# Peptides against a protein of PDB entry 3NZW, part 81

Target 1, 212 residues: chain A of PDB entry 3NZW
Amino acid sequence: TTTLAFRFQGGIIVAVDSRATAGNWVASQTVKKVIEINPFLLGTMAGGAADCQFWETWLGSQCRLHELREKERISVAAASKILSNLVYQYKGAGLSMGTMICGYTRKEGPTIYYVDSDGTRLKGDIFCVGSGQTFAYGVLDSNYKWDLSVEDALYLGKRSILAAAHRDAYSGGSVNLYHVTEDGWIYHGNHDVGELFWKVKEEEGSFNNVIG
Target 2, 222 residues: chain B of PDB entry 3NZW
Amino acid sequence: QFNPYGDNGGTILGIAGEDFAVLAGDTRNITDYSINSRYEPKVFDCGDNIVMSANGFAADGDALVKRFKNSVKWYHFDHNDKKLSINSAARNIQHLLYGKRFFPYYVHTIIAGLDEDGKGAVYSFDPVGSYEREQCRAGGAAASLIMPFLDNQVNFKNQYEPGTNGKVKKPLKYLSVEEVIKLVRDSFTSATERHIQVGDGLEILIVTKDGVRKEFYELKRD

## One batch from the design tools (peptide; aimed at target 1 T21 K33 G48, target 2 D126)

Design b2_p27_3_s1 (made by RFdiffusion4, then SolubleMPNN; from b2_p27_3, 11 letters changed)
Fold by OpenDDE base, seed 3:
Order: C-alpha cells, then sequence, then structure tokens
Structure b2_p27_3_s1 (fold): chain B 212 residues (1-212), chain C 222 residues (1-222), chain A 27 residues (1-27)
C-alpha cells in the first residue's frame, strides 16, 4: 500500500493505490483505500484491510452522531482523536492501522492527521503511509511546494503514488485521487497504473529503467 | 499446540452479470487427503434473493451462514419484512466476521445477488470482514488457479483487438448467463484436474429478478 | 507506518496454525 496526503495553497491532495495482498498473492487491484466519511472528511487505509475498513466506517458513524447531536460537523481534530482513542484502547491486541484523517472545517481549515494503531496521532502538512511510503516521499518531497497549482498538486500526488507502485511490490492497481477544498472533497478519478505508467514515461522521459 | 482450524477444501466462484449474478461451488468436502463427502453443498440461498458461500473451514463456514440466515430473519422482524439489500447484507456479514476478529472464522466468503438497481452484484470478504464489491471472485483451494482465468475471461485482462498491435484493449462488456455458466463450468472442470480438493459436483445458484435457480453438474470423482 | 517493516501479525499465526497463505487482506 501507498497512501499520501499533503496540504498546499489550494487545499489537500489525497492519493492512494488500490492493491490488496495476502502474502505474495495479489488479492485485489481495485480496493478503495479512501473512505469518504462525509463530504468534507476522508480517511485513508493502510495495514489490515478489515481493521481499517471496519474502524473507519465506525468512525464515520461517530462523526454522523456528532453532527446530529451538536448540529455541527465534527472537527478533523476531534474525528482523528476519536479514532486514536479507539485504537489506543486496543493497543496490544494486534490491530494494524496506518490512517490519515483529512478534511476541512470552517474552524480548522484544511487539516491532516496521521493516526496509527500504535496510538500515534500527528498533525502535519505531508504524510506518506504504507509499504511504499518511502518511494512516494522520494518524489513528493523533491517536488513539493506550498504554492503548487491545483493541477500540479494533483499531478504530484498521482505521480508519487505511481513511483511507489513501480517500486513497491505491495502497491499498484490504480491511483485514486482526491482534492479537498473548502467546498468539500472532489474525486479526481481512478487512474490505472499500467496506462498511467506509459503515459508518464512518454511525457516525462522518466522510468528509463524500463524499455518501451 | 492449539490448532482449532481445519481446511475442508473446495472452491467457490461468483460472477456478476448485468441483471443476474451467479455463485457456484463444488460439492467436495475433504480433510487432508480424505474425501469426507462428494456431495456437501456449500452455496446457500439465504432469502431475499441473496446467495452465500463461506469456503475454507467448513465448521466456521456453516456457523457463519447460519448466523447470517438468522440475521436475515431478525431483520425482517425488526423492519416489517423489508427485503434486505445486498449492500446491507454485506455490511452485516462484515460485522459478523469482524465481531470474531480475535478468533476469526477461517473462511473466504462470497455473496451474490442484485443491487437496488437490479444489477448483478458480487461481494467478497476476507476472514476478518474486509469486503469489496467485484465483478467476479474465486475463493477457496483453487482460487489461485481460477482467479487469473476470470481476470482474462470476465474482465478481458491482457486481451487486445486483433490487428491493433496491442494498442486497443478488448472492450469490457457484460456476459450473458449462458456465457457465465460456460465459464463457471470450464473453471471448475479445469480446477478439478489440477487440485485434489476440488471435484465431485458443481452447484450453481443463479440469481435473477425472478428468484434463485439452481443448476448441478457432475465433476470428476477422482 | 511501513507495512513491510511492520507487517501485521498473521491472523492465523495467533493460533499456532501456519496458514500457508495469510488469508487476511493487507493494504
Amino acid sequence: as target 1 above (212 residues)
Amino acid sequence: as target 2 above (222 residues)
Amino acid sequence: FDLQKNPPPSTLEWYGGVAPDDPSLEV
């Protein structure tokens, strides 16, 4: 798995691969590793598929309950804290989760929290999470600027996942791409890694380790 | 050493069509190298036009299916006989599986039916309750043999239009029920040839708007 | 979080069974 999120002048980019594995077996190439909690809040999945899917769905329910009770959308800070508190209660039980809670509230603006099953909760501007995270960071860190255009930021997110998909055997399938703004998240499509690879190689003159 | 799990072999296969879905399974039940039964059905009509199979450790599979059937029953009691949708069924099964997260059911679960738009739907589950809606899925002993075949024949992976020098992919299209049945039969006959835990009989449940029908075919009894 | 460096425990390993394939999905 490779997931990433970063803040920039235009909001948040979230990009994820779609491969699931069981050991050496590629179980799926089409897994949705972004959970759409609400129109303004996303969760990402890395680790155990069931752990992430179950608890982030549960988180979505808690967020909805908050909205109903308080008549206000939950903050990204509070949502991430709920998840963090939950996984902390299961510390040592063997949950495997590396998640990012990304969203927008009027109070916070665009916000990213990293939450993992070790109980770590971090606020930040840039995170890559998963087995391919180092490959993604290699591309992302080299090209990241706060002042990226939305187009460039979207491309950078997509390109970083592609790099990870190329080098990490546990990442691949497709890139799911999101842009989070003050108006909520926007889905920017599913990009097959095979097709994307050749396109990028041709356009950039990159991936010269592959002949084609 | 505490080893509560067995493996009863077998294979299951789900394929969604445009307005139908198919869930098939062999009828062989095995332990190690011993055939326990040549006819032990593992694909079940659970009501509400939902068919289910949980393949792997049969005791766990049976338990899970029974629990789900009970869930359907209770759903009707609580919601004035409202039909359980396939997506809600999938969510319920996730909770059944994940509720046993720390002592999982050792099964690969597939359900099939129609979605709320009348389109064929197949959902697959890991042992702990992660799930995905897919066009096709193989599970069980011969899943590794069948799944690549399904990728090629259902999803047309690595198929290109002739004369295009590999530049134009074969377009995706829905398969007819007859085509799906042929693929299922070919899948299981092939799997039976190469895997000792698959064979004896093939039971296919076909879900349409008109209900669930069942077909049976003989497999090798080796 | 690096899944390769910190793989989730095999669901079946908890019970002493070496399932040849960890049937739980990893993402």
Scores: peptide ipSAE 0.270, ipTM 0.787, DockQ to the pose 0.048; fails the geometry check
OpenDDE base, seeds 1, 2, 4, 5: peptide ipSAE 0.232, 0.025, 0.264, 0.269; ipTM 0.678, 0.750, 0.773, 0.776; seeds 1, 2, 4, 5 fail the geometry check

Design b2_p27_3_s2 (made by RFdiffusion4, then SolubleMPNN; from b2_p27_3, 10 letters changed)
Fold by OpenDDE base, seed 2:
Structure b2_p27_3_s2 (fold): chain B 212 residues (1-212), chain C 222 residues (1-222), chain A 27 residues (1-27)
Amino acid sequence: as target 1 above (212 residues)
Amino acid sequence: as target 2 above (222 residues)
Amino acid sequence: FNLQDNPPPSTLPWYGGVAPDDPWLEV
């Protein structure tokens, strides 16, 4: 898996691959590793598929309950804290989760929290999470600027996942791309890695380790 | 060391069409190298046009299916006989599986039916309850033999339009029920040839708006 | 829809290494 999220002047970019594995077996190439909690809040998945899917769905329910009780959307800080508190209660039970909670509230602005099953909760501007994270960081860190245009930011997110999909055997399938703004998240499509690879190779003159 | 799990072999396969879905399974039940039964059905009509199979350790599979059938019954009681949608069924099964997260059901679960728009739907589950809606899925002993075939024949992976120099992919299209049944039969006959845990019989449940139909075909018995 | 309650926190399975090696999908 490779997931990433970063803040920039235009909000948040979230990009993820779509491969699931069982050992060396590619179980799926079409897994949705972004959970749409509400129109303004996203969760990403890395680690155990069921652990992430189950508890982030549960988190969605908790977020909805908050909205009903408090008559306002839950903050990204509070949502991530709920998840962090939960996984902490399961510490030592064997949960495997590396998640990012990404969202926009009027009070917080664009916000990203990293939450994992070790009990770590971090606020930050840039995170890559998963077996391919180092490959994604290599591209992302080299090209990241706060002042990126929305178009350039979307491309950078997509391109970083593509790099990881190319080098990490456990990442691949497609890139799911999101842009989070004050008005909510916008889905920017599913990009097949095979098609995307050849397109990018041709346009950039990159990936010259592959002849074709 | 004591192992609480068994392996009863077998293989299951789901394919979604445009307005139908199929879930098929062989009828062989084994332990180690011994055939326990040549006809032990593992694909079940659970009501509300939902068919289900949980393949792997048969004791766990049977328990899970039984719990789900009971869940369907209670859903009707609690919601004035409302039909359980396939997506809600999938969520319910996730909770059944994840409820045993720390002592899992040792099964690969597949359900098939129609979504709320009348489109064919197949959902697959890992042992602890992650799930995904897909056009096709193979599970069980011969899944690794069948799934690549389905990628090619259902999802048209690695197929291109003739004369395009590999630049234009074969367009995605739904298969007819006849085409799907043919693919299922070919899948299981091929799997039977190469896997000792697959054979004896093939039972196919076809879900349409008119209900669930069953078909049976003999497989090799060796 | 009546959902099953969340599983309670627990230690690793009492049977130890007898559980399936890959009991779940990884992402």
Scores: peptide ipSAE 0.305, ipTM 0.761, DockQ to the pose 0.036; fails the geometry check
OpenDDE base, seeds 1, 3, 4, 5: peptide ipSAE 0.271, 0.263, 0.286, 0.272; ipTM 0.741, 0.754, 0.750, 0.744; seeds 1, 3, 4, 5 fail the geometry check

Design b2_p27_3_s3 (made by RFdiffusion4, then SolubleMPNN; from b2_p27_3, 10 letters changed)
Fold by OpenDDE base, seed 4:
Structure b2_p27_3_s3 (fold): chain B 212 residues (1-212), chain C 222 residues (1-222), chain A 27 residues (1-27)
Amino acid sequence: as target 1 above (212 residues)
Amino acid sequence: as target 2 above (222 residues)
Amino acid sequence: FDLNLNPSPSTLEWYGGVAPDDPSLEV
């Protein structure tokens, strides 16, 4: 898996691959590693598929309950804290989760929290999470600027996942791309890694280690 | 050492069509190298036009299917005989599986039916309840033999239109029920030749708007 | 966190059992 999220002047970019594995077996190439919690809040998945899917779906229910009780959308801080508190209660039980809670509230602005099953909760501007995270960071860190245009930021997110998909055997399938703004998240499509790779190679003159 | 799990082999396969879905399974039940039964059905009509199979350790599979059937019954009692949708069934099964997260059902679960738009639907589950809606899925012993074939023949992976120099993919299209049945039969006949845990019989459940139909075919009895 | 951590049946550990290979999916 490779997931990433970063803040920039235009909000948040979230990009994820779609491969699931069981050892050396590619179980799926089409996994949705982004949970759309509400129109303004996303969760990403890395680690155990069931752990992430189950608890992030549960988190969605908790977020909805908050809205019903408080008559306002839950903050990204509070949503991430709910998840963090939950996984901490299971510490040592063997949950495997690496998640980013990404969203926008008027009071917080665009916000990213990293939450993992070790009990870590971090607020930050840039995270790559998964077995391919170091490959994604290599591209992302080299090209990241706060002042990126929305177009350039979307491309950078997509391109970073592509790099990880190229080098990490556990990442691949497609890139799912999101842009989070004050008006909510916008889905920017599913990009097959095979097609995207050849397109990017041609346009950039990159990936010269591959003949074709 | 205490080992609560067995492996009863077998293989299951789901394929969604446009207005139908198919869930198939062989009827072989095995332990190690001993055939326990040549006809032990593992694909079940659970009501509400939902078919289900949980393949792997048969005791766990049977338990899970029974629990789900019971869930359907209670859903009717609690909701004035409302039909359980396939997506709601999938969510329910996730909770059944994840409820045993720390002592999992040792099974690969597939359900098939029609979605609320009348489109064919197949959902697959890991042992602890992650699930995905897919166009096709193989599970069990010969899944590794069948799934690549399904990628090629259902999803047309690595197929291109002739004369395009590999630039245009073969377009996706729904398969007819006859085409799907053929693919299922070819999958299982091929699998039985290469895997000792697959064979004897093939039971296919076809879900349409008119209900569930069953077909049976003989497989190699080696 | 360990991205390659398979679900471990904690119940089995308590009973002194050995878990078989876990076919649970990883992402």
Scores: peptide ipSAE 0.280, ipTM 0.789, DockQ to the pose 0.045; fails the geometry check
OpenDDE base, seeds 1, 2, 3, 5: peptide ipSAE 0.277, 0.033, 0.271, 0.262; ipTM 0.781, 0.761, 0.798, 0.782; seeds 1, 2, 3, 5 fail the geometry check

Design b2_p27_3_s4 (made by RFdiffusion4, then SolubleMPNN; from b2_p27_3, 12 letters changed)
Fold by OpenDDE base, seed 5:
Structure b2_p27_3_s4 (fold): chain B 212 residues (1-212), chain C 222 residues (1-222), chain A 27 residues (1-27)
Amino acid sequence: as target 1 above (212 residues)
Amino acid sequence: as target 2 above (222 residues)
Amino acid sequence: FDLSLAPAPSTLPVYGGVAPDDPSLTV
């Protein structure tokens, strides 16, 4: 898995791969590793497939309950704290989760929290999470600027996941791409890695280690 | 060391069509190299036009299917005989599986039916309840032998339009029920040849708007 | 939830494998 999220002048970019594996077996190439909690809040999934899918779906329910009770959308801080508190209660039980809670509230602005099954909860501007995270960071860190245009930021997110998909055997399938703004998240499509690779290679003149 | 799990082998396969879905399984039940039964069905009609199989450790599979059938019954009681949708069934099964997260059912679960739009639907589950809707899925002992074939013949992976020099992919198209049955039969006959835990018989459940139909075919008994 | 500890299946699907020398949450 490779997931990433970063803040920039235009909001938040979220990009993830879609491969699931069981050892050396590619179980799926089409996994949805982003949960759309509400129109303004996203969760990403890395680690155990069931742990992430189950508890992030549960988190979605908790966020909805908050809205119903409080008549206000839940904050990104509170949503991430609910998840963090839950995994902390299960500490030592063997959960495997690496998540990013990404969203926008008027109070907080664009916000990203990292939450993992070790009980770590971090607020930050840039996170890559998964077996391919170092490959993604290599591209992302080299090209990241706060002042990126929305177009360039979307491309950078997509391109970083592509790099990870290329080098990490446990990442691949497709890139799912999101842009989070004050008006909510926008889905920017599913991009097959095979097609995307050749397109990027041609347009950039990159990936010269592969002979087309 | 305590080992509560067995492995009863077998293989299951689901394929979704446009207005139908198929869930198939062999009827061999085995422990190690010893055949326990040559006819032990593992694909079940659970009501509400939902078919289910949980392949792996048979005791766990049977327990899970029984719990789900009970869940369907209670759903009717609590919701004025409302039909359980396939997506709701999938969510329910996730909770059944994840409820035993720390002592999992050792099974690969597949359900098949029609979605609320009348389109064929197949959902697959890991032992602890992660699930995905797919066009096709093989599970069990010979899944690794069958899935690549399904990728090629159902999803047309690595197929291109002739004369395009590999630039144009073969377009996706729904298969007819007859075509799907052929693929299922070919899959299981091939798997039987290469895997000792697959054989004896093939039972296919076909779900349409008109209900569930069952078909049976002989496999090698070696 | 059943919290009883027992041997887990070895072939659980994961969203990514463990990368060498990376403590990241890829099982």
Scores: peptide ipSAE 0.054, ipTM 0.713, DockQ to the pose 0.128
OpenDDE base, seeds 1, 2, 3, 4: peptide ipSAE 0.139, 0.035, 0.128, 0.032; ipTM 0.711, 0.725, 0.727, 0.711; seeds 1, 3, 4 fail the geometry check

Design b2_p27_4 (made by RFdiffusion4)
Pose (drawn by RFdiffusion4):
Structure b2_p27_4 (pose): chain A 212 residues (1-212), chain B 222 residues (1-222), chain P 27 residues (1-27)
Amino acid sequence: as target 1 above (212 residues)
Amino acid sequence: as target 2 above (222 residues)
Amino acid sequence: LTYFTDDDLDWILENKEEIDEVLDRID
């Protein structure tokens, strides 16, 4: 698994791979590691497939309950805390999740929270989570500028997940892109590494190792 | 010490067509190197046009299928006999499985039917509720032998248009019920050849808008 | 994502008492 989310001039970019594993066995290449909590809230998934899916779906129900009660969209900070506090209750029971809660609210602007099953909760501009996180950091950190165009930022996030899908035996499948503005999240497609790799290699001249 | 889990072998397979779906499984049940039964059904019609199989530790698989069948019964009781759609059944199974997160049903579960548009649907589950909708899926002992074959023959993976210099992928034309039954039978004869826990018989459940049909085929008994 | 594995199951069986304590504290 490789997931990343970063803030920049144009809002937030979220990119994830779609591989699921059972050890060295590729269980699936077509899993959705991003959950759309609501029109302005996204959650990313890494770790235990069931723990992430179950608790992030539950988080969506908790956020919806907040809107009905408070007649207002839940903040990113509060939404990430609901998950952070829930996971903390289970500390020591073996839950396994590396998670990012990304969204936008007039009150907070573009906002990213890293939340994991250890109970760690961190607000930040850039996060890469999962077995492939360091591979994504390598490409993302060396090309990141706050002033990236929406187009360039979307590409960097996509390219970073691609770098991870190439080097991490436990990452791959396809790349799912998202862009977050004050008008909510915008889905930017599912890019199969099976074609995305060769295309990027030709057009970019990178991946110079692998023989084509 | 006491081990609450055992392995009863068996292999299951699910393929979704445009307006149908199939869930197949061998009828052999095993413990270690012995055969408990050459015919012990492992794929079930649970009503509302849903078939399911929970393969792995059979006691757990039976308890789960029994609990799900009862769930459909109560769904009707509590919701004015409304039909349980396959998507709804999948989310329901997720909660049943995750409910034992800390003492799991040790099963890999697959269900099949039609979605609300009448299209074929297959869902597969992790032991603790992780699930996804798919075109096809192999589960159980020979899953590692069969899933690669299905990726090739069902979803045409790694296959290209001849003479296109590997540039044009083989189109994703869709399989008929006849072509699917062939892939299923071939899959199980192959699995019976290479995996000692697969054999004796093959039972297929076909699901259409008209309901659930069953077909049975013998397999090698060695 | 990582599907549940035998190693996860062994871990549950070895730490069953700690898990029960955690669930009792929640309740």

Design b2_p27_4_s1 (made by RFdiffusion4, then SolubleMPNN; from b2_p27_4, 15 letters changed)
Fold by OpenDDE base, seed 5:
Structure b2_p27_4_s1 (fold): chain B 212 residues (1-212), chain C 222 residues (1-222), chain A 27 residues (1-27)
Amino acid sequence: as target 1 above (212 residues)
Amino acid sequence: as target 2 above (222 residues)
Amino acid sequence: PFLFTEEDLEFLLKNREEIEKVLEKIK
């Protein structure tokens, strides 16, 4: 798995691959690793598929309950804290989760929290999470700047996942891409890694380690 | 060390068509190298046009299916006989599986039916309840043998239009019920040849708007 | 992400007592 999220002048970019594995077996190439919690809030999944899918869906329910009770959308901080508190109760039981809670509220602006099953909760501007995270960081860090255009930021997110898919055997399938703004998240499509690879190679003159 | 789990072998396969879905399973039940039964069905009609199979440890599979059937019953009771949708069924099964996250049902679960638009639907689950809607899925002993075949024949992976130098993929299209049944039969026939835990009989449940139809075919009995 | 494997099951069985202690604390 490779997931990433980063803040920039235009909001938040979220990009993820779509591969699931069971050991050396590629179980799926079409997994949805972004959970759309509400129109303004996204969750990403790395680690155990069931743990992430179950608890992030549960989180969505908690966020909706908050909205109903408080008559206001839940903050990204509060949503991430709910999840963090939950997984912390299971500390030692063997949950496997590496998630980013990404969203926009008027109070907080664009916000990213990293939450994992070890009980870590971090606020930050840039996170790559999963077995391919170091490959994604290599591309992302080399090209990141706050003043990226939306177009360039989307491409950078997509390109970083592509790099990870190329080098990490546990990442691949496709890139799912999101842009989060004050008006909510926007889905920017599913990009097959096979097609994307050749397109990028041709346009950039990159991936010269592969003959094609 | 304490290990309450067994492996009863077998293989299951689901394929979604345009207006139908198929869930198939062999009828062999085995422990280690001993055949317990040559006809132990593992694909079940659960009502509301939902078929289900949970392949792996048979005791867990039976328990899970029973619990789901009960869930369907109670759903009707609570919701004035409202039909349980396939997506709601998937969510329910996730909760059943994840409810035992730390002592799991050691099975690969597949359900098939029609979605609310009347389109074929297949959902697959891992032992602890992660699930995904897919066009096809193989589970069980011969899943690794069958799934690549399904990738090629259902999803047309690695197939390209002639004369395009591999630049244009074969377009996706739905398969007919006859084509799907043929693929299922070929898959299980091939699996039986290469895996000792697959064989004896093949039961296929076909879900359409008109209900569930069952077909049975003999497999090798060696 | 990862699907549940035999190795995961082995972990659960090996650490069953410790896991149960954790679960007992969860209300």
Scores: peptide ipSAE 0.614, ipTM 0.919, DockQ to the pose 0.906
OpenDDE base, seeds 1, 2, 3, 4: peptide ipSAE 0.584, 0.597, 0.603, 0.593; ipTM 0.918, 0.926, 0.918, 0.926

Design b2_p27_4_s2 (made by RFdiffusion4, then SolubleMPNN; from b2_p27_4, 13 letters changed)
Fold by OpenDDE base, seed 3:
Structure b2_p27_4_s2 (fold): chain B 212 residues (1-212), chain C 222 residues (1-222), chain A 27 residues (1-27)
Amino acid sequence: as target 1 above (212 residues)
Amino acid sequence: as target 2 above (222 residues)
Amino acid sequence: PFLFTEEDLKYLLENKEKIEEVLEKIA
């Protein structure tokens, strides 16, 4: 798995691959590793598929309950804290989760929290999470600027996941791409890695280690 | 070390069509290298046009299916006999599986039916309740043999239009029920030839708007 | 992400007592 999220002048970019594995077996190439918690809040999945899918869906329910009780959307800080508190209770039980809670509230602005099954909760501007994270960081860190255009930021997110899919055996399938703004998240499509690779190689003159 | 789990073998296969879905399974039940039964059905009509199979450790599979059937009954009771949708069924099964996250049902679960738009739907689960809607899925002993075949024959992976030098992919299209049944039969016939845990009989449940139909075919008995 | 495997099952069985202790504290 490779997931990433980063803040920039235009909001948040979230990009993820779509491969699931069971050991050396590619179980799926079409997994949805982004949970749309609400129109303004996304959760990403790395680690155990069931743990992430179950608890992030549960988190969605908790966020909805908050909205019903408080008559306002839950903050990204509060949502991430709910998840963090939960997984901390299960510490030692063997949950495997690496998640990013990404959202936009009027109070917080664009916000990213990293939450993992060890109970770590971090606020930050840039995170790559999963087995391919180092490959994604290699591209992302080299090209990241706060002042990126939305178009350039979307491309950078997509390109970073592509790099990870190319080098990490546990990442691949497709890139799912999101842009989070004050008006909510926008889905920017599913990009097949095979097709995307050749397109990027041709346009950039990159991936010269592959003869095409 | 004590292992409370067994493996009863077998294989299951789900394929979604445009307005139908198919869930098939062999009828062989084994322990190690001993055939316990040549006819032990593992694909079940659970009501509400939902068919289900949980392949792996048979005791766990049976328990899970029974729990789900009970869940369907409770759903009807609580919701004035409202039909359980396939997506809601998938969520329910996730809860059943994840409720035992730390002592799991050691099975690969597949359900099939029609979605709310009348389109064929197949959902696949891991032992602890991660699930995905897919066009096709093989589970069980011969899944590794069948799944690549399904990728090629259902999703047309690695197929190109003739004369295009591999530049134009074969377009996706839905398969007819006859084509799907043929693929299922070919899959199980091939699996039976290469895997000792697959054989004896093939039971196919076909879900349409008109209900669930069952078909049975003999497989190799060696 | 990773799907549940036989290795995961082995882990659960080997750590059953520890896991049960954790679960009892949550309940």
Scores: peptide ipSAE 0.608, ipTM 0.923, DockQ to the pose 0.927
OpenDDE base, seeds 1, 2, 4, 5: peptide ipSAE 0.601, 0.608, 0.603, 0.607; ipTM 0.923, 0.929, 0.928, 0.924

Design b2_p27_4_s3 (made by RFdiffusion4, then SolubleMPNN; from b2_p27_4, 15 letters changed)
Fold by OpenDDE base, seed 1:
Structure b2_p27_4_s3 (fold): chain B 212 residues (1-212), chain C 222 residues (1-222), chain A 27 residues (1-27)
Amino acid sequence: as target 1 above (212 residues)
Amino acid sequence: as target 2 above (222 residues)
Amino acid sequence: PFLFTEEDLKYLLEHSEEIKKVLEKIK
C-alpha cells in the first residue's frame, strides 16, 4: 500500500494505490483506499482494510451527528480526534490502521491529520503512509512546493504513487486521485499504473531500466 | 495447533451486468480429499432481489447467510416492509462480519443484485467485513484460476482514459445475460478440470428486475 | 466513487455501539 496527502496553495492532494495483497499474492488491483467520509472529508486506508473501512465509515456517522447537533460542519481536527480517541481506546486489541484525515474548513484551512492504531495523531503538511511510503517521499519531497498549481500538484501526487508502485511489490493497480478544496473534495479519476508508467516513461524519460 | 476453521472447498463467482447480476457456485462440498456431498447448494436467494454466498468453512457460511436472512426479515419489520437495497445489505453484512472481528467467519462472501438505479451490482467481503462493489469477483478454491480470466473478459467501471487526467471515462462494454452465463459456465468447466475441490454441479442465480431465477448445469464428477 | 447515504450513516450509528462492546470483551 502507498497513500499520500499534502497541502499546497490550492488545497490538498490525496493519492493512493489500489493493490491489496495476501502474503505474496495479489488479492485485488481495485481496492478503494480512500473513504469518502462526507463531501468535505476524506480518510485514507493503510494496514487492515476492514479496520480502516469500518471505523472511518463510523467516523462519518459521528461527523454527521456533530453537524446535526452543532449546526455546523465538524472541523478536521475534531474529526481526527474522534478517530484517534477510538483507536486509543482499543490500543493493544489488534487493530491495524494508518490513516490520514483530510479536509478543508474555513477556520482551519486545508488540513491533514495522520492517525494510526498506536494512538499517534499528527498534524502536518505532507504524509506518505504504507509499505511504499519511502518511494513516494522520494519523488514528493523532491518536487514539493507550496505554490504548485492545481495541475502540477495533481500530477505530483499521481507521479509519487507511480514511483512507489514501480518499486514496492505491495503497491500497484491504479492511482486514485483527489483534490480537496474549501467546497469539498473532487475525484480526479482512477489511473492505471501500467498505462501511466508508459506515458511517464515516454514524456519524462524516466524508468530507463525498463525496456518496453 | 488447533484450527477452528475447516475448508469445504468450492468456488463462487459473481458478475454484474448492465441491468442484471449473476452469482454462481458449484455444488461440491469436500473435506480434504473426501467428497461430503455432490449437491450442496451454496448460493441463496435472501429476498428483496438479493442473492448471497459465503464460501469457505461451510458451517460459518451457513450461519452468516442465516443471520443475514434474519436481518432482512427484521428490516422489513422495522421499516414497514421497505425493500432492502443492495448497498444497505452490504452495510448490514459488514456489521455481521466485523462483529466477529477477532473470531471471524472464515468465509469469502459475495452478494449480487440490482442497485437503486436498476444496474447490476456485486459486492465482495473479506472475512472481517471489508467490502467493495465490483464488476466481478471469484471466490473459493479456484478463484486464483478464474479471476485472471475474468479480468480479461469483463470490463471494470470507473476507469479513466489515459492522458485525460481523470476527466474522461473509458467506454463500457456490457455483456448480455447469455454471454455472462456462458462465461460462468466456461469458467467453472475449466476450474473443474484443474481443481479437485470444484465439480459435480453448477448453480447460477440470475437477478433481474423481474426477480431471481435459477439455472443448474452438470459439471465433471471427478 | 461510493458516497454514504443518510440511511447508511443511521445504520452505522445504530450498530456501532454493539460492535464496540464486542471489541471491549475481547480485550
Scores: peptide ipSAE 0.022, ipTM 0.778, DockQ to the pose 0.048
OpenDDE base, seeds 2, 3, 4, 5: peptide ipSAE 0.016, 0.016, 0.018, 0.008; ipTM 0.751, 0.755, 0.713, 0.715; seed 4 fails the geometry check

